# Peptides against a protein of PDB entry 8HF1: the designs that were tried, part 147

Target 1, 320 residues: chain A of PDB entry 8HF1
Amino acid sequence: NVMLYATKPTEVMVSFPHQEQVLTVTRLISAEIEKFYVSLDLMNIGVQPIRRSKSLQCLRDPSKKSFVKQLFNDFLYQMKEYGIYAASIAIISLIVEFDIKRRQAETLSVKLMHRTALTLCEKIRHLLVQKLQDMTYDDDDDNVNTEEVIMNFSTPKVQRFLMSLKVSFADKDPKDICCLVFVERRYTCKCIYGLLLNYIQSTPELRNVLTPQFMVGRNNISPDFESVLERKWQKSAIQQFRDGNANLMICSSVLEEGIDVQACNHVFILDPVKTFNMYVQSKGRARTTEAKFVLFTADKEREKTIQQIYQYRKAHNDIA

## One batch from the design tools (peptide; made by RFdiffusion4, then SolubleMPNN)

Design b2_p19_8_s3 (from b2_p19_8 with E1M E4K E6K F12T)
Fold by OpenDDE base, seed 1:
Structure b2_p19_8_s3 (fold): chain B 320 residues (1-320), chain A 19 residues (1-19)
Amino acid sequence: as target 1 above (320 residues)
Amino acid sequence: MEEKIKELEENTFVIPEPE
């Protein structure tokens, strides 16, 4: 019995300074969202008929207000955690969602609620784009997607992540790369994907090296809200990654659900590892001989993160 | 760019084995 010493990946930590981007634009956006929440709470949208579909209790807030607040809270989180450049991509996803919901609204009051949310998203988008353009001399929309703009308007975490990708993969053969990027939230997958597309396109050393894809978690809560498009995208993205047509996959906790992904040589954990299962499942994808498992941590949380990893290592050794 | 790479290298380390 050759105990296949499963070569444990090299566990790497990248620290970053905890800098809150105290931009006037972020304060303005937060204040506009707070004002919107006050207005939203005053909106009478009526009691929606609970269609007794027997499938899992979609946390269909009968008011649908909680979902609107959730999307804006997720946006605020992304703006804080990833920066205003990432926020400019994230807001587009909200615009799409609210426009769909506005069109699907069964009542005028619900339609108005989603219209008001959409109007706020357009205002936020304008504020973000205007701030990105402050560094560009040319009024052309294409000029905001430069490496410089992306780096300057990203959080230190995202800056270190992008530099780690550049250092790790610059001028390499695309065939030698199998990279996973784990994020906590569903909406972050698409946001980081859009950011990476623009970054790779603006970075000559990566343009022909990295081909990103993203995979969104199955919403266990409402498979009915997974658009047919999202399900098709997931299947296509997985297949492209399996076929080697994509060599970088941004994913949330979906890999815990038994998605068979090939052995990777790089696994980046962009967000904090919150569970033992996340640690084991994500680390278990880094299976090549020279595989790297890269964690990002704020300097202030460095020691706490190390201690948490030691606890997870111990727990993993006790069950293995 | 070189300064940012240097900063990255200074802030990148292998997580040691627990003592």
Scores: peptide ipSAE 0.530, ipTM 0.928, DockQ to the pose 0.849
Fold by OpenDDE base, seed 2:
Structure b2_p19_8_s3 (fold): chain B 320 residues (1-320), chain A 19 residues (1-19)
Amino acid sequence: as target 1 above (320 residues)
Amino acid sequence: MEEKIKELEENTFVIPEPE
C-alpha cells in the first residue's frame, strides 16, 4: 500500500505595502472619465431594437451605455490595482473593443458614442505613455518597456509579483517550470500577459526561461464571433501549455471543470482569494513535488487573510 | 535591486499551521 501522500503544496504569503499611486495623471484620467460619463448620460442613443436572445435579456442595457461604462470602470480598476504601466496596456484593449463596436454600430448615434469613447481612450493612452517616458532620460529611446520603467510604474503588489517570478525562475530550465497565475478579472489576464511579455523581454535572467500565455474564461455573454475567436485562442493557449511551448499560464477563472491542465509546480494568486472554491481549485493545481502556492496580500490585510486561509483549510479537511 | 530582493525575502513567509 504505497500511500500516495499527495504532497500538499507549500502555502506562501507575500505581503506588500498598501500604497496608492497618488499621481496627478491618474487623477486627471479619472476626472476625464467622470466628465465622459456625464456626457454619455446626456447622449440620446435612441431605442435600440432588443434582440431577444433569451439568455442575454437581463444584461443588455438597451442604450449600450452600461457596456461602455463597464469597460472604463474595469480600466480604472486595473490602473488602481496594477499601476500606470499595466494601464497603458489595458487601454489598448479598450481601443480595440470600441473600434469594433463603432464598426458594428447599427445607428449613427451609437457609432458617435463609440467614437467619443475611442477618442477618450486615445487621450488616456497619450497621457499614460507620456508619463512613462518622463522616466526615460534619453529623449531618443521610445522604449518605455524597460525593467526599471515597468517596476517604477507598477503597484507594490505587481512589483512583489515580478520579483517573486525573478527569484523563483531566474536561470532555470524552462522544462522544470509549470506556473499558473490567477487573477480575478477577465481583462486583467490580457493586461498582465502584456506586462509579463515586456518584463520577461527586459529581464535577461527570464528571457529564455519563461514563455507566458493567457486564458480568458468563457464569458457566456460574448457575441458568437468574439466567442469563436476567444474559444480558438483558449484552445491554442491550453494546447501550448500542455505541449510545454508555454510554461506560465495567466487565467481569471478557476479552469472550468472541463479544462484539464497538468499538475503545476507553482501557483500564484495575484488577487485576493474571495471564495472557498477558488482556494481549493487553484491550490489543487499545485500537485507536483515541492509545489508552491503563493498568495499576495496587503500588510493591513495580512492577519485577516491568514485567518481566512485557516478557515478554508479547515473546511477543506472536513470535506476530504 | 538588491534592496528590493531583501525586502521581498523579509515579506515572504510560509503560512504556518494554525496553533
Scores: peptide ipSAE 0.523, ipTM 0.926, DockQ to the pose 0.837
Fold by OpenDDE base, seed 3:
Structure b2_p19_8_s3 (fold): chain B 320 residues (1-320), chain A 19 residues (1-19)
Amino acid sequence: as target 1 above (320 residues)
Amino acid sequence: MEEKIKELEENTFVIPEPE
């Protein structure tokens, strides 16, 4: 009986300063979204059949308005948690979504609602891109995608993450790298993927070393045409990672039990670990002898995070 | 760049096993 001692990964913590970068542009964007919410609440879009939860017979389809507010709230979260550069990528995903919903609109009132949301997203995109350009002293270099711009307009958490990637992987053989990056939210996967593509392209030490891909968790909610394309794309992304055509995978969900992803040597948890299952399943992907499991924490939350990890380690040892 | 790398190293640590 060769007891395959499951090699436990080295658990590493990276701390970062809690700086709320309150830029004038972020305040302006937040104020424009709040004004839009007031306008949205006044819009008459008609009633679609609400599933029978009891109380408020409002003459309005709350599901469509709620979805619009959810997307903007997710955007505001990404701007706060990841910075202005990440927000400039995140807003493009909102533009695409609202353009699809505008085209699919069955009524003129719903079409107008999505058009108004789209117009706001284009204004936000312009404000973000202008702010990124204002720090490029050279008016002639239209390329806001430099390492310097990405770093300067990212939060301390994202800065430490990008630096950790550079230190860990600079000038290494791509074949020796199998990296997972876990994030909490579905839309964050695509945002961080776009940020990493630009960062890797602007960083010579990483350009031929890291090939990123992303995977969105299965939302069981709506089997619309988008869900079929997403399922095909997920299968392709996983296959590219298995074949070694990609060596860094960004995930919003713990890869379901039974997705045979190769033993990874690096697992990064970019967002706080909120559940024991997330801890065990993400850590369980770091299976090589030199595997690292890297957590990011704000300095103020460091002690609380360490205590939570000790509780998870204890609970894991009691089950093993 | 070197100062930022040093700051990263100073803020990166192995989580010890609980005694």
Scores: peptide ipSAE 0.527, ipTM 0.925, DockQ to the pose 0.882
Fold by OpenDDE base, seed 4:
Structure b2_p19_8_s3 (fold): chain B 320 residues (1-320), chain A 19 residues (1-19)
Amino acid sequence: as target 1 above (320 residues)
Amino acid sequence: MEEKIKELEENTFVIPEPE
């Protein structure tokens, strides 16, 4: 039993200012969603037939309204936590989802509900894109996907994350990079993936260096509800990362599912570490020589976060 | 760019060992 003394990764903290980007556009969007919720509550969509599939049915809102509210609440969270640029990508995912649900609607009332949600998403998209364009000095380049626009319309947390990627990986050999990025929420994986694709493409030092993928955990709610497409995509993304065709993987809670991922040299925790298991499992992927485990914290929460990490280190050492 | 890198460096630190 060669206890491979897995060299403990260097634990790094990146602090960021707690700036609520109080933009008029974010307030307007929030107010439009709130007005929509009032309208949604007044919609009579009838009693949806409780399709008696297995035990997990109790979590399906029989009105299908809770799912609509969940997607908009998730969007509002992304806009707050990651900024307007990330929100402009996140809203596209809502548009796609509501269009699918509209086409799959069994009743005219449900079809109308999803159409109304879709119309709101298009309005939100226009407001976001307009705001991204208003700060482009060059009237001629309709391309809101510049490094400058991405940075200016991202939260301080995302700005520090993107700069940390640039400093860590600029002009490196892609083969020497194995990076994990952990996020809390499933929908954030896709949003941050889209943001990273645009950022990498806009950053010459990263274009041929980083190839991102994302993976969302299997929804514990039911493997039966995972689309065949989603399962195929997950398998493909994992395989690309194993084969070295992708060198950065964005994950939500994936390690709890026992996904066998190679040893990484960088692990970024973009969202707060909420559990000891998340700390141990994510840190346990940073196994290479000179591996880095990078945490992001607001300046106001810096001390609290450090104390939490000390507690986790102690607990980990007591088990090891 | 240089200012943003400097700001990042000033706000990036190795978490010390607990005393």
Scores: peptide ipSAE 0.525, ipTM 0.925, DockQ to the pose 0.845

Design b2_p19_8_s4 (from b2_p19_8, 6 letters changed)
Fold by OpenDDE base, seed 2:
Structure b2_p19_8_s4 (fold): chain B 320 residues (1-320), chain A 19 residues (1-19)
Amino acid sequence: as target 1 above (320 residues)
Amino acid sequence: MQEKIEELKKNTFVIPEPE
């Protein structure tokens, strides 16, 4: 009877100082978005024909204004939680989305709304890029994608995450790495992916070691075309991770019950663990020998987070 | 950079078993 002692992953906590980036640029951007919301509320978009898809009935604001506000609110969250550098990547996703919605607009009023949102996104992008360039002493090197710029314009949480990757994986064999990174929000996956690509490229010790990929959870709310492209991307990303062509996967959902991902040796939880299910399922991916399960917490929330993990451990042992 | 790595090490710990 070889008791396969399922080696429990080592649970590691990384604390970070709770520092709000009090930058004038972040205040300016927030104020511009708030002014835009006031203008958006005054826009007459007319009654959009409620295409009665039975499943989407409750979430369609007939004005499409709620979707615009949601994207900007998600952007503001990313800017706050991950920093200005991450925000400079996140804003590009909004630009792409609003340009698609502008082209798909059935009315001139809806087209104008998305155009106005797009103009604001371009202004925000300019403000962010300009602020990133203020740290580059060399006027000629448009390369805001240095390790130094990324680190200086990232929140303490993201700084500790990037340093944890560097310490964990510097000069290792790529084949020995199977890493998952969990984030709370769908849009954060793309943002952190872009940040990691630039960070890895700027960090010699990681450049040939880490190959990141991202997986966006299935959003049942996405239009069929976006859902097909996203499904194709998800399948490709998962296959690359299975084949070892990618060794770091960023995901927002606990891999839905049907996504068989191999046993990982590292699992990073970048955002707070809010549910027992998230804890068990994410931890349950760290199955290799000497696997690490790494949590990030603000210093002020350290004790509360430890107590919550003890409760989750107890609840897991009562079910197992 | 070295200072940030040292600070990371000080702030990285294994979550103990509850007493």
Scores: peptide ipSAE 0.499, ipTM 0.917, DockQ to the pose 0.851
Fold by OpenDDE base, seed 1:
Structure b2_p19_8_s4 (fold): chain B 320 residues (1-320), chain A 19 residues (1-19)
Amino acid sequence: as target 1 above (320 residues)
Amino acid sequence: MQEKIEELKKNTFVIPEPE
């Protein structure tokens, strides 16, 4: 019995300064969202008929207001955690969602609610794009997607992540790269994907090296809300990653659900590891001999994060 | 750019084994 010493990946920590981006634009956006919540709470949208579909209680807030607030709260989180450049991509996803919901609205009151949310998203998008353009001399929209703009308008965490990708993969053979990037939230996958596309395109050393894809978690709560498009995208993205047509996959906790992904040589954990299962499942994807498992932590949380990793290592050794 | 790479290297470390 050759105990295949599963070569444990090298566990690497990247620290970053905890800097809250105290931008006037972020304060303005937060204040506009708060004003919108007050207005939203005053909106009478009526009681929606609960269609008794027997499938899992979609937390269809009968008012649909909770979902609107959830999307804006997720946006605020992304703006805080990843920066205003990432927020400029994230807001587009909200615009798409609210436009779909506006068109699907069964009542005028619900239609108006989603229209008001959409109008706010367009205002937020304008504020973000205007701020990104403040660093560009040329009024051309294409000029906001430079390496410099991306780096300057990203949080220290995202800056360290992008630099870690550049250092790890600059001028390498694309075939030698199998990279996973784990994020906590579903919406973050698409946001970081869009950011990476623009960053890779603006970075000559990565342009022909990294081909990113993203995978969104199956919404266990409502498979019915997974658009046919999202399911098709997931299948295509997984297949491209398996075929080597994509060599970097941004994913949430989906890999816990038994998605068979090939052995990777790099696993980046962009968000805090909150569970033992997340640690084991994500680390268990870094299976090559020289595999790296890279964690990002704020300097203030460094020791706490190290202690948490030690607890997870101990727990993993006790069950193995 | 070189300064940012050096800063990254200073802030990147292998997580030690617990004592």
Scores: peptide ipSAE 0.504, ipTM 0.918, DockQ to the pose 0.812
Fold by OpenDDE base, seed 3:
Parts: sequence; structure tokens; C-alpha cells
Structure b2_p19_8_s4 (fold): chain B 320 residues (1-320), chain A 19 residues (1-19)
Amino acid sequence: as target 1 above (320 residues)
Amino acid sequence: MQEKIEELKKNTFVIPEPE
């Protein structure tokens, strides 16, 4: 009986300063979204059949308005948690979503609602891109996608993450790298993917070393045409990672039990670990002898995070 | 760049096993 001692990964913590970068542009964007919410609450879009939860017979389809507010709230979260550069990528995903919903609108009132949301997203995109350009002293270089711009307009968490990638992977053989990056939210996967593509392209030491891909968790909610394309794309992304055509995978969900992803040598948890299951399943992907499991924490939350990891380690040892 | 790398190293640590 060769007890395959499951090689436990080295658990690493990276601390970062809690700086709320309150830029004038972020305040302006937040104020424009709040004004839009007031306008949205006044819009008459008609009633679609609400599933029979009891009380408020409002003459309005709350599901469509709620979805619009959810997307903007997710955007505001990404701008706060990842910075202005990440927000400039995240807003493009909102533009695409609202344009699809505008085209699919069955009524003129719903079409107008999505058009108004789209117009706000274009204004936000312009404000973000203008702010990124204002720090490029050379008016002639239209390329806001430099390592310097990405770093300067990213939060301390994202800065430490990008630097950790550079230190870990600079000038390494791509074949020796199998990296997972876990994030909490579905839309964050695509945002961080776009940020990493631009960062890798602007960083010579990583350009031929890291090939990123992303995978969105299965939302069981709506089997619409988008869900079929997403499922095909997920299968393709996983296959590229298995074949070694991609060596860094960004995930919003712990890869379901039974997705045979190769033993990874690096697992990064970019967002706080909120559940024991997330801890065990993400750590369980770091299976090589030199595997690293890397956590990010704000300095103020360091002690609380360490205590939570000790509780998870204890609980994991009690079931193993 | 070098200063930021040194700061990263100072703020990166292995989480010890609980005694």
C-alpha cells in the first residue's frame, strides 16, 4: 500500500495596504449611476408576469429593472475592488449586455430603458478612458495598455497580484507552469482576463510565458442561446488548458468535482475565501510537490484571515 | 520597480502551522 501522501501545497499569504483611492472620476461615475437609478425607478416599463411571490403589485417589471441595477452594482464593486483600469474593461461587458437586451426588447418602453442604460455605459467608458489617457504624458501614444498605466490605475490588491505573477513566472518555461486564479464573481473573470492579456502583452518577461484563459461557472438559471455559447466556450477553454495551449486559468467557481484539471503548481485566490468548500476545493488543485496556494488579504484583515485559515485547516484535518 | 519587489517580499509569508 503506497500511501500516496497527498503533497500539501505551501500556503502563502500576501498582504496589501487598504487604500480607498477616492478619485474624482470614481465619485462622478457613482453619482451618475445614482441619478440613473432615480430615473430608472420612475420609468414605466409595464408588467411582465412576476412569479407569484405575494405582495407588491407594482405596475412595473421589477425583474428587468433589478437586473439593470445588479449589473451596475457589480460594475461599482469591480471599480472599487480592482481599480479604474479594470473598470474600463468591465464597462465593455455591460455595453455588450445592454445592447443584446435592447435588441431583444419586446416593448418600446423596455427598449428605451436598455438604451438609456447603454448611453450611461458609453459616458462612463469615455470618462474612464479619458482618465487613463491624462496620465500618459505623451499625447501621441494612444496605447493606454502599458505596464505603468495598468499598475498605477489598479488597486493595491491587484498590484500585489500582478507583481506576484511577475516574480513567480518571469522568464520561466511555459510548460512548467500550471496556474489557477480564483475570483468570487462571474463578471470579474472576464475583467481580470482582459487585464491580464494587456499586462502580459506589455511585460516582456511574461509575453511568451503566460497564456491566460477564463472559465465562467455554470449559471443554471436561464437556458437561453447565450448559455449554449457559454457552454461551448467553457468546454473549449478547459480543453485548451488540458492540452497546454493555456497555462493560466481564471475561474469564478471552484471547478466542479470531476473536471479533471491537471495538477496545478500555483493556485491564486484573488478575493477573500468565504467558505470551507471553496478553501478545500481550490487548495485541492495545488497537487505538485512544489505547489503554492496564495491568498491575498488587506493588512487590517490579516489576523482575522489567518484565524479563519486555521479553522479551515483544522476542519480539513478532521475529515481527512 | 526594485523597491516594489522588495516591499512585496516583505509582505509575503508562509502561513505557519498552528502549534
Scores: peptide ipSAE 0.500, ipTM 0.915, DockQ to the pose 0.881
Fold by OpenDDE base, seed 4:
Structure b2_p19_8_s4 (fold): chain B 320 residues (1-320), chain A 19 residues (1-19)
Amino acid sequence: as target 1 above (320 residues)
Amino acid sequence: MQEKIEELKKNTFVIPEPE
């Protein structure tokens, strides 16, 4: 029960221009992934033994090809929604996952499939890193993790988010900050976490102010597939946030799982609010005096988003 | 930096109460 505590947070909207960063590199990467899908569909990996584990078997593509396509589709989404800089971090997560799957492969054909996917990820990583370097005026600093590079290669949404963090938290006491950042997709938590680590480290006003963590919801599909490492990491991240050792938590749908998190003074919704429950639950975490609930919207969708928030406010007041 | 902060301020607003 998100107790309806009496203090309504200030609801803030941040608009951003709908600029499709039509970079030649993003088109090239998309085309390489499409070519890879054609090749992947032609790969004969044989009939994978349906391991008769319990009821959730039906969602496992017996070919294991759907999982490979899902990871690349998730990457393409991150590149589009968050920009090239975020994509350069996201691709590392794919590299790690495909290397694990390659090592765990029961057949040579499955091993080869994951190796081919890994080779494509390395090519994509090189294309992204090269593009990040091409805009560094200083040939001498191989460090693509500057505030300028992060800002220039992020989407307008991410730029406004990062600037909102800087304006909100510059030179503040870390103890006075309790911030939640909500994202739609599980994989985005880790990507935005990596981006924030680099941004905070490159921004003097934030280096000793913000300590981020992330948490991904338990995959409702099967708690049995959560690695022991992932469960340990989630418990540690929650505990660090409760103890005040972390003051910014990135979450995907975590509130639906009844994770008890302290009252926060800032809640950022980085992705569109799709459900009334998400609105109520996320807003219900902004419980301190002067708490802010911050939404991001494209300028073209501003009015539609405002009307949706009015509908959610009305529905929330009718239940309260 | 200052220009980006000013741009952010112009594009940040409190969602009004519905009429």
Scores: peptide ipSAE 0.494, ipTM 0.915, DockQ to the pose 0.842

